# Designs tried in a protein design run: peptides against a protein of PDB entry 6MBK. Part 20

Target 1, 240 residues: chain A of PDB entry 6MBK
Amino acid sequence: GFEMVNFKEEGFGLRATRDIKAEELFLWVPRKLLMTVESAKNSVLGPLYSQDRILQAMGNIALAFHLLCERASPNSFWQPYIQTLPSEYDTPLYFEEDEVRYLQSTQAIHDVFSQYKNTARQYAYFYKVIQTHPHANKLPLKDSFTYEDYRWAVSSVMTRQNQIPTEDGSRVTLALIPLWDMCNHTNGLITTGYNLEDDRCECVALQDFRAGEQIYIFYGTRSNAEFVIHSGFFFDNNSH

## One batch from the design tools (peptide; aimed at target 1 N118 Q161)

Design b1_p28_2 (made by RFdiffusion4)
Pose (drawn by RFdiffusion4):
Structure b1_p28_2 (pose): chain A 240 residues (1-240), chain P 28 residues (1-28)
Amino acid sequence: as target 1 above (240 residues)
Amino acid sequence: SSFEPTTPASLSAEDEAKLKKAYDAHRA
């Protein structure tokens, strides 16, 4: 019912190959396909996750290393997903100095500075941990762990991650949801939810989509400052 | 700390224009 298309404005997205009515359940993704904090713990990253206090406290960082470890694993279950991810992003981590300079004197620039400093600190910290701590000597990252790797990983997480209930429903966790996460954003209401009975992520059409029209979802009621800093885009006519 | 800092919930018109300009400059 859909195909991948490289759109000028949004980059790659989903396009309808048939008419899709509003409120039609047109997309579902079972839990097995998701990359989660739990799958990160049970992976080759597990030994380091159990020893490092930062990875335990920060599931978003745990997901970034999970993404890097699986990217460096030729036989990873998630290779189909990793190979289709973007190689670059428009998060401010990728901005030139003069591009950030336009933000001087604004409310938004402080968060740009924090994002930069936090990412650099994290890279330097984990570089040392990976190169020296025994619990990381079997990681794929010991051979090579560049700043570009880390920038890519945290950008992949921040522009795509989601909260979902745990498999039991009593807690929440962070996850990457393949296929569905290729949908770009438009104004509207959240139409994606987690179905605990079928144990899958389900998305109903936000609006009618004719064959040939791009399929959009509503990401959330975020400001443009949040879209730029964490999602890497500015949304014209953001009603929120 | 998270690499995702907490951002402003809204911006003034001037701040929003500067933010859009910075973003468009990056996309050029």
Fold by OpenDDE base, seed 5:
Structure b1_p28_2 (fold): chain B 240 residues (1-240), chain A 28 residues (1-28)
Amino acid sequence: as target 1 above (240 residues)
Amino acid sequence: SSFEPTTPASLSAEDEAKLKKAYDAHRA
């Protein structure tokens, strides 16, 4: 097994409670535990989702709003997961003035400014939607929807979203994967997939871990330099 | 495919100004 541990420098991670062998299936997360576009549609957000073209077209934004609604819901099933999420991120949306000034000398500045502009525009749009749309009246975030909230949710999704198959396997959807998401990163091969028969995310050990060791996984190039961090289970042939 | 956030083209200049003001206030 494994346990959640707060490591001093790395934050939350998973520690092995027994010896785990390489290629051993040590972690699985059933679909019912995932925050998905489908779970967003089935939540209090569902009525608004059904009428807002942007939420329908942009699964990442749907997840961001789902995350905000669940965060604002004391009885949310995902509260334990949400509480493990960072309060701030190393994404461009959180760059300080000095960091932005430094980036002005780089080609990355255009993308940074675009991300800022896009996020700000999305916030304005959805602020108006939340204030005026009848189906927004029941959202727990209605009376408290700040740019900081939106920035946080967007950044959370940006850094943590994963592509998984739909239940029927016919297409891909987006998901946040609790517990699995707590594993810290290492270099190597992606050892995470989705088992459609059992309808779960599965992670096999990259290497042997002894009891008491931190479990690391590789789930793609998630450098702080990436503007959008996502992991795909089957589609990223990222042979590093 | 990077799921890049798109901007709605339909934001008014007033809404953009309000956003900028809000953003600036949150960064200060």
Scores: peptide ipSAE 0.024, ipTM 0.419, DockQ to the pose 0.051
OpenDDE base, seeds 1, 2, 3, 4: peptide ipSAE 0.017, 0.018, 0.066, 0.019; ipTM 0.365, 0.439, 0.602, 0.361; seed 3 fails the geometry check

Design b1_p28_2_s1 (made by RFdiffusion4, then SolubleMPNN; from b1_p28_2, 15 letters changed)
Fold by OpenDDE base, seed 2:
Structure b1_p28_2_s1 (fold): chain B 240 residues (1-240), chain A 28 residues (1-28)
Amino acid sequence: as target 1 above (240 residues)
Amino acid sequence: GSAMPETPKSLSEEDLKKLKESYLKFKE
């Protein structure tokens, strides 16, 4: 077993309540708890999703809007999860002037500027959509959709999105995984997967953990460098 | 100000309880 703990430096994480052995399945999260493109389609965002080609084409943007809608909904099932999310991120979209200046001497600067440009364009596009589209009228974010909101949501998805199979296993989709995000990550072999039979994300322990130890997992590369180079928030026809 | 709630840096004990209960409800 495990428990949720607020670690002083790392923030919220999971602590073992018993000894956990390496290669033990100790954590699983069923699909019903996940924020997915499908849950977005089944939410208040669904009508707009069905009419907007960018939301349909860009699952990560769909998740970003799903996250914003749920954050703006006091009775959202995902409120406890959303409250665990950082208010700010160490992504390129949050880089300060000094950080950008430093990056000017690196090959990453082009990617950073591209992210800024694309994110700004996306925001402008969706701001117009939210203000004018009939299916946006009931969105809880209609009267409160700032660039800061969008930047936060995009960065949240960028840092936390996971690829999982659809329920029928026919396609790959994107998901934010509650509780999963509460585990701090370490380098190593990926010990995470999706069990279609049980319809859940599964995590296998990387190492032995003793009772009382913080549980660390590896669910993919989540470095700042990775966010700079491989953010994936690009769409060719992102004109507005 | 934004009408959207800000994400807190910390969770209350009540929120943690709710999250745990939600997990326990669906983990089977």
Scores: peptide ipSAE 0.019, ipTM 0.492, DockQ to the pose 0.019
OpenDDE base, seeds 1, 3, 4, 5: peptide ipSAE 0.017, 0.017, 0.000, 0.000; ipTM 0.406, 0.450, 0.301, 0.299; seed 3 fails the geometry check

Design b1_p28_2_s2 (made by RFdiffusion4, then SolubleMPNN; from b1_p28_2, 14 letters changed)
Fold by OpenDDE base, seed 2:
Structure b1_p28_2_s2 (fold): chain B 240 residues (1-240), chain A 28 residues (1-28)
Amino acid sequence: as target 1 above (240 residues)
Amino acid sequence: GSAMPETPKSLSEEDLEKLKKSYLKFKK
């Protein structure tokens, strides 16, 4: 087993409560606990989703709005998860002036500015949608939708989204995975997957862990600056 | 300011327990 621990520098993580062997399935998260595009469609966001082409085309944006709606809902099932999320991120959208200035000497600056520009445009678009669209009237974020909120949600999804199969396995969808995010990550081989038969995300231990050790997993490049920079929310024909 | 709840850096013990009960599936 494992327990949740607040590590001083790393924040929340998992600690082994017993010896865990390499390749042991020690953690799984059923689909029903995930924040997915499907759960977004089945939420208060569903009616708007069905009418907005951008939400339909951009699963990551759908997740961002789903996250915002659930955050604004005191009785949300996902409140315990949302409360574990950082208030700010080390994404380009949060870069300070000095960081941007430093990047001006690099090839990454174009991508950073593109993210700023695109995110601002998306916010402006959705602000208008939320204010004017009939299906937005009951959204819990209707009267509280700031750029800061949107930036946070986008960054949350950008850094935490996972590709998983749909329930029938016919397509790939996006998910935020509670508890999965509680694991700190290391470099190495991916030891995570999705079990369609049991309909759950699964994580096997990449190495032996002794009781009392922090459990690290590798589920893809997320904390890599390059990934963060290039994982932007882009939509073809983003004129909206 | 936003009317949305802030995302705290830390969880209370109660919230942590709720999280465990709600989301945790693990092999003992």
Scores: peptide ipSAE 0.020, ipTM 0.459, DockQ to the pose 0.020
OpenDDE base, seeds 1, 3, 4, 5: peptide ipSAE 0.000, 0.007, 0.000, 0.000; ipTM 0.339, 0.345, 0.297, 0.320

Design b1_p28_2_s3 (made by RFdiffusion4, then SolubleMPNN; from b1_p28_2, 14 letters changed)
Fold by OpenDDE base, seed 2:
Structure b1_p28_2_s3 (fold): chain B 240 residues (1-240), chain A 28 residues (1-28)
Amino acid sequence: as target 1 above (240 residues)
Amino acid sequence: ASAMPKTPKSLSEEDLKKLKESYLKHKE
């Protein structure tokens, strides 16, 4: 077993409550607990999703809006998860002027500016949609949709989105994986996969953990982490 | 995890492409 702990330096993480052996399946998260594009469609966002081409085309934006809607919903099932999310991120959207100035000497500056510009444009578009679209009237965020909200949601999704199979295994969709993404990062191999038979995300221990030790996992590339659909676990380097 | 000790990454090129395509289709 494991427990949620607030570690001083790493923030929230998982701690082993018993000895866990390497390769032991210690954590699984059923699809019903995931925040997915499908759960977004089935939420209060669903009517707007069905009418907005950008939400339909951009699963990450759909997840961002789903996250915002659920955050604004006191009775959301995902409130406990959302409360564990950082309030701010070390993403390009949060770079300070000095950081941006430093990056001007690097090749990364173009990507930073592009991301900022694109995110600002998306916000402006969706602000108008939320104000004018009939199906947006029911959204809990209608009267409170700031750029800071959008920046946070986009950054949350960008840093935490994972590719998982659809329920029928026919396609790939995007998901936020509560509980699993509370594990702090270490170097190693990806020990997470999706079990279609049991319809759950599964994580096996990267190494032995003793009772009381923090459980670390390798995220691979955190953004757009891919899980092996058929073989259960992906052990190759996630060099995306 | 509250802290993500990872290199900041931009949106994927695929996401940017899809976004551009969606905006173009919406303006038409």
Scores: peptide ipSAE 0.010, ipTM 0.400, DockQ to the pose 0.033
OpenDDE base, seeds 1, 3, 4, 5: peptide ipSAE 0.013, 0.007, 0.022, 0.021; ipTM 0.399, 0.391, 0.443, 0.442; seeds 1, 4, 5 fail the geometry check

Design b1_p28_2_s4 (made by RFdiffusion4, then SolubleMPNN; from b1_p28_2, 10 letters changed)
Fold by OpenDDE base, seed 2:
Structure b1_p28_2_s4 (fold): chain B 240 residues (1-240), chain A 28 residues (1-28)
Amino acid sequence: as target 1 above (240 residues)
Amino acid sequence: GSAMPTTPKSLSDEDLEKLKKAYEAHKK
């Protein structure tokens, strides 16, 4: 077993409540608990999603809007998860001038500027959509959709999104995994899988953990360097 | 192109300034 704990330096994490052995399945998260493109489609965002080509084409943006809608909903099932999310991120969208200048000597600068430009364009596009589209009228963000909100949401998704199979296993989709995100990460072997039979994310322990120890897992690429290389929010079409 | 996109009024001054600085740095 495990418990959620707020660790002084690392923030929220999981602590073992018993001894956990290496390779033991200790954590699983059923699909029904995930924030997915499908849950976005089934939410208040659904009507808009069904009519916006960008939301349909870019699952990460759909998740970002889903996250914003749920954040703005006091009774959202995902409030406990959302409350654990950082208020700011070490993503290029949050870089200060000095950080950008430092990157000018690297190839990463092009990706950083691309992210800035694309995110700004996306925001401008969706601001207009939210203001003018009939299906946006019921969105809780209708009157409170700032660039800061959007930047936060896309950064949250970019840093936390996971590829999982669709329910039928025929395709891949994107998901935020609430309980999974409560684990702090370490470098190492991927210890994550998806069990289609039980329709759940599964995590096995990288090592032995004693009762009272913080559980660290490897659940994907989460470094700033890997994030900079991530092109997940790029949309080449001038439709923005 | 590297042209700065138009921003709605809901963009904070801080965010706008960050974007401007980023684009200026790119032109340099």
Scores: peptide ipSAE 0.015, ipTM 0.350, DockQ to the pose 0.047
OpenDDE base, seeds 1, 3, 4, 5: peptide ipSAE 0.010, 0.009, 0.006, 0.007; ipTM 0.364, 0.332, 0.307, 0.330; seeds 4, 5 fail the geometry check

## One batch from the design tools (peptide; aimed at target 1 M58)

Design b1_p29_1_s2 (made by RFdiffusion4, then SolubleMPNN; its pose is not in this set)
Fold by OpenDDE base, seed 5:
Structure b1_p29_1_s2 (fold): chain B 240 residues (1-240), chain A 29 residues (1-29)
Amino acid sequence: as target 1 above (240 residues)
Amino acid sequence: EEEEERERREREEEAEKKEEEERLKELLE
């Protein structure tokens, strides 16, 4: 198998505990372990989700709130995963004034400002919702919901969200994949998919790994989150 | 081919970001 290790330069990663062969299924994550829009609906957030049009319409925001609620819950099943998440991200929401000024000379500045403005608007909206909505009283966020919390959650989701099939395979939904996010990445072939029969995310080894070696996975050139969204975890069972 | 695929991916990402922004704007107005 593998074990989670904190590597000095790369942070958390996976180390092989045995020899792993190329193309071997070495890592799988059952749906029940994922943070999904569905698990958000089934959580303490569910009552608010059922009443808020934005949470219903935007799965990424639903995941962000789910992440915040679970982070604030000491007994959350996902605490071990959440504790592995960065406290800050290299996203536009964390850019300092000098970084933004540097980007003003680039076309990217419009996207940065758009993202910042949108996130601020979302925060302002949800701050009001959390303060006024009856179903928000059950949320651990009721007494502490800061912009810093929100930008962290949004950035966590933005950098880590994956597309997975719904249980019936009829639609795609968003998920955060514990353990998957702890793998460091290399360039190569996409080795990640979703097995609908076993209802799990699957990763096959890109190469041979020896016991004690760090396992690298490749799930796209995009930000880890964007690739899984685009790669369509839909491994057609027919191609293997 | 790799460059064309990269450019395609970048265009798809930009399109998705724009769609998300538009959707958010519609929901917040």
Scores: peptide ipSAE 0.046, ipTM 0.582, DockQ to the pose 0.000
OpenDDE base, seeds 1, 2, 3, 4: peptide ipSAE 0.029, 0.045, 0.029, 0.034; ipTM 0.593, 0.585, 0.562, 0.578; seeds 1, 2 fail the geometry check

Design b1_p29_1_s3 (made by RFdiffusion4, then SolubleMPNN; its pose is not in this set)
Fold by OpenDDE base, seed 5:
Structure b1_p29_1_s3 (fold): chain B 240 residues (1-240), chain A 29 residues (1-29)
Amino acid sequence: as target 1 above (240 residues)
Amino acid sequence: MEEEKEKEEEEKKKKEEKEKEEKEKKRLE
């Protein structure tokens, strides 16, 4: 097994409680534990989601609002997960004026400004929706929806969203994967997949871990924040 | 005649609302 540990320098991570072998299925997360677009639709956000076309069309925004609603709900099932999330992120939305000035000399400045402008526009749109829409009156964020809240939720989703199959496997949906996303990263192979038969995210060990060692996984290139969990596709290292 | 005009106006409003929301979506992407 494993346990959640707060490591001094790396924050929250997973530690092995027994020896784990390479390729051993050590971690699985059933769909019911995931924060998905479907769980957002089935939550207190559901009535608003059913009437707002932007929430319906932009799964990442639906997840951001789901995360905010669950954070504001003391009895949320996801409170233990949400409490493990960073309060701030190294995303362009958190860049200080000096960092932005430094980036002005780079090609990245256009993307930074685009992200900032889009996020600000989204906030302004949804602030109005939350203030005026009848179904927003039941949201726990109704009277406390700040740009800082929205920035945090968008950054949380942007850094942690994954593509998973729908229950029928016919489409992909977006998910936050509690417990799994607490693993710190190392270089290696993607050892995470989605098992449709058992309806769970599965992670096999990248290497041998001893009892008491931190478990590291490879999430792929984080720069493309969309980790695609392929059904049944473990990258078999076909070591020919 | 009046019921047909009301239906056409409702369909027109629904279309205009849809186009407005699609335009706002594209602005927020």
Scores: peptide ipSAE 0.096, ipTM 0.575, DockQ to the pose 0.000
OpenDDE base, seeds 1, 2, 3, 4: peptide ipSAE 0.041, 0.068, 0.094, 0.066; ipTM 0.494, 0.535, 0.563, 0.529

Design b1_p29_1_s4 (made by RFdiffusion4, then SolubleMPNN; its pose is not in this set)
Fold by OpenDDE base, seed 3:
Structure b1_p29_1_s4 (fold): chain B 240 residues (1-240), chain A 29 residues (1-29)
Amino acid sequence: as target 1 above (240 residues)
Amino acid sequence: DEEEKKRKEELEKLEKELEEKLKEKLKLE
């Protein structure tokens, strides 16, 4: 029903190979193919995860480090997926100086500065952890962990993370979903349907697609900034 | 070296600030 295509302006996405009807189940992804907090715990990151309270408390950061470790591993199962990810994102962390200057006259500037500050703090913390913690010695990123790496991983997770049930269905956890995020490459609300009986993510078409058309599964309009702010990486001080 | 000491102090400060902000989340989980 679909194929992976590299679109010139949008990067990798999915194209329909046949007509797809609205509400048709056209895509499913088994749990075993997902990058999850559980797969992070079972990876080379596992020993460090078991000892670091922040990784344990913040599943999104755990996913970011999982993504970095797998990217640095030539034989990673997820290499084909990781290679489809953008090298840069349209998120506040990638705003140019001119864009930031323009935003100084808007309320959005506070959110931008908050993201920069929080990301820098997280990077500094984890840089120290990676340099000093015994369980970090075997990480592929041990000798190469830059702010740019962290910014990329955080932005990847912020824009692509999904909530899925745990294996027993008792709790909610976070996942990166190969193929799914290709349908979700635009700005908008990400919806994840999960079939616990078959232990898979399920996606239904929101509209009709003709053979040859690009598939997208977003509804609504969210700015990249709003999506990133609400991703849980940054605690809004505005709860006050 | 003085530069290394300064960097260490900055990292320790940032670590403490991050831990304090995350305390509420750590208690809820």
Scores: peptide ipSAE 0.025, ipTM 0.455, DockQ to the pose 0.000
OpenDDE base, seeds 1, 2, 4, 5: peptide ipSAE 0.005, 0.022, 0.021, 0.026; ipTM 0.237, 0.456, 0.422, 0.433; seed 5 fails the geometry check

Design b1_p29_2 (made by RFdiffusion4)
Pose (drawn by RFdiffusion4):
Structure b1_p29_2 (pose): chain A 240 residues (1-240), chain P 29 residues (1-29)
Amino acid sequence: as target 1 above (240 residues)
Amino acid sequence: STDETVDEILSSADQELVDKLTAKIHRLE
């Protein structure tokens, strides 16, 4: 019912190949396909996760390393997902100095500075950990772990991650949801929820989509400052 | 807080490398 298309404005997205009515359940993704903090713990990253206090406290950082470890693993279950991810992003981590300079004197620039400093500190910290701590000597990253790798990973996580209930429903965790996460954003209401009975992520159409029209979802009630800093885009006519 | 604890741990990171990577931030500040 859909195909991947490279749109000028949003980059790659989903386009309808048939008419899709509003409120139609048109997309579902089972839990097995998701990359989660739990799958990160049970992966080759597990030995380091158990020893490093930062990875235990910061599931988003755990997902970034999970993404890097699987990217460096030729036989990873998630290789189809990793190979279709973007190679670059428009998060401010990728901006030139003069592009950030336009934000001087604004409310938003402080968070740009924090993002930069946090990412650089995390890279330097984990670079040292990976190169010296025994619990990381079997990681794929010991051979090569560049700043570009880390920038890509945290950008992948921040622009795509989601909160889902745990498999039991009593807690929440952070996850990457393949296929569905290729939908771009438009104004509207959240129409994506987690179905605990079928144990899958389900998305109903936000609006009618005719064949040939791009399929959009509503990401959330975020400001443009949040969209630029954490999602890497500015949304014209953001009603929120 | 969790964020403060994480910043304290990261204070041990290679601060020369951090400054080098964030040099444009210091000029803009």
Fold by OpenDDE base, seed 2:
Structure b1_p29_2 (fold): chain B 240 residues (1-240), chain A 29 residues (1-29)
Amino acid sequence: as target 1 above (240 residues)
Amino acid sequence: STDETVDEILSSADQELVDKLTAKIHRLE
């Protein structure tokens, strides 16, 4: 199994209580715990989603708005996850002018310009939508939708989105998997897949881990760690 | 990236606001 540990400098994380073998399925997250385009449709964002062509066409933007709506909702199921997200990112959207100037000498400048322009246009569009669309009145964003909010949400999705199958397996969709990327990043040699039969994300070890070894790390409160253990993740089962 | 339809919709965005938000890069283009 796993136990919650405060790793001093890194904060709260998960430690293996047993050896984990290579190729072992040791961690999974069922679809119901994911933030998806589908969950966005089923949220307070649903009515607006059903009438906005951009939200329908661009799943990443739908996720961004879903993330913002849930962040603004004190009783959101995903609050423990959202609270672990960085307040700022190292994405091009956060670059200062001097950083952008530096990149002029590289091919990356084209991507930076594209991201800036696209994100700005998206924000400008949705700012008007939120101010004028009837279904936007239900959104907690109605009175406070800043570019900084949008930039944060877009960057969160950009850095953390995962492709998973739709529930029926007919298409691919986008999902934020609570604390999942931090787990994979920390361990390095762990791969992620989706099991349609069991409708869950699965984490398989690509190397052996020893009992007592750190498996997962995240920045957050104790409650966030508890969410991971008790609500956000299932583990200690190698059945496929 | 966006498809043609999305681009068409976004073309209606407030250009003044877009210009304000892209001020950092406008001087560099």
Scores: peptide ipSAE 0.403, ipTM 0.894, DockQ to the pose 0.685
OpenDDE base, seeds 1, 3, 4, 5: peptide ipSAE 0.357, 0.390, 0.359, 0.357; ipTM 0.876, 0.889, 0.880, 0.878; seed 5 fails the geometry check

Design b1_p29_2_s1 (made by RFdiffusion4, then SolubleMPNN; from b1_p29_2, 12 letters changed)
Fold by OpenDDE base, seed 2:
Structure b1_p29_2_s1 (fold): chain B 240 residues (1-240), chain A 29 residues (1-29)
Amino acid sequence: as target 1 above (240 residues)
Amino acid sequence: SIEDEIEEILSSADQELVKELTAFLEKLE
């Protein structure tokens, strides 16, 4: 019912190949295709994860490092997904000086400054970890871990992380969802519906789509200030 | 708390790197 297309303005997205009706289940992604904290633990990052308190405590950072490791792995299962991700984002960590100054007139400026400071501290910490920790030696990013890399990964997760149930349904965990991003990247807000019985994310069309139309699942618009408020990356700040 | 533990860990981060990466904020003060 859909195909991947590289749209000029929006980047990669989904286009309907047939008419899709409102409330139709047109897209689903099984758990096995998701980038999750669990898949991070089962990857080359696993040994380091088991020894690092921050990775253990902050699933979003675990996902960020998982994303970086997989990006640096030519044969990664998720390469097709990663290739669809933007190289930069319209997130606070990418704001220019004039944009930040403009935001000083809003309440969001405090959060922007906090994000810059905290991200800097996180990078400094993990830079040292990557350089010195024994379990970091096998990471594909061992010899190349820049602030730009970290900023990108953090922003990727910040804009695309979703809450999903654990396999047993007992807890909530975090996931990056291939294909799912393409329905929401314009707004920066991803809505996740999960079917535990079939163990998959499910997307229902919010409106009718004609064959050939780009598919969106959220039509709202958010300012940069609103984005900051609703897309935190730090401990106890994980919302969409 | 876990939050306190994280804060403690991050407080020990390389101060030179932190300064470089927060220089952007200093320009805005």
Scores: peptide ipSAE 0.255, ipTM 0.767, DockQ to the pose 0.678
OpenDDE base, seeds 1, 3, 4, 5: peptide ipSAE 0.119, 0.102, 0.252, 0.238; ipTM 0.680, 0.657, 0.750, 0.757

Design b1_p29_2_s2 (made by RFdiffusion4, then SolubleMPNN; from b1_p29_2, 14 letters changed)
Fold by OpenDDE base, seed 2:
Structure b1_p29_2_s2 (fold): chain B 240 residues (1-240), chain A 29 residues (1-29)
Amino acid sequence: as target 1 above (240 residues)
Amino acid sequence: SVMDEIEEILSEADEELVKELTAFLYKLE
């Protein structure tokens, strides 16, 4: 068992309520609880999705808009999850001028600039879409869609998106996984996978945890530079 | 390619808004 805890510096995380043994399946999240491209298509965003080429082609952007729509919906099933998300991120999109200046001495600067430019263009495009497209009228964000909103959603997705199989297992798609994101990240403590038979994401402990200990999940170590490279919101590096 | 198509679509975005959002980058160039 585990419980959600708000850690002062690390934000929301999971704490073991009992001893967890290595190799124990202690956490699973069924597909029905995931925020996916499919759930986006089945939401209020669906009609717009069906007519917008970018939403169709870029699952990560679809997830970003799905996240924004659900955040703006008081009765959203995912409100409890969304409320656990940070209000700000350590992504390049949140870098201040001084931080960007510091990066000018690195090879990452080109990626940072690219990310800013691409994100700005995406926002500008979708701002117009939301203002003019007939199917955007019913979106809860119709009258409130700011760059800050989009930046937040993009950053949320780029930091938390997971690759999972489609329902039929034929291809890979993207998902935000509630509860999953609440595990703070460290090297090699928890392995993650998808169980197609049970149609769920699964976490297996790679080490013992004692009751009261924080549970950490392995997402790999990412530097800011590595994060930029793997953000997937670029045209050339959209591998996610 | 699909990416080329997306790039073409995004190239038509409001240039003034894009410039505003990226104004700080121009100061760094």
Scores: peptide ipSAE 0.410, ipTM 0.909, DockQ to the pose 0.730
OpenDDE base, seeds 1, 3, 4, 5: peptide ipSAE 0.403, 0.024, 0.401, 0.406; ipTM 0.908, 0.567, 0.905, 0.909; seeds 1, 3, 5 fail the geometry check

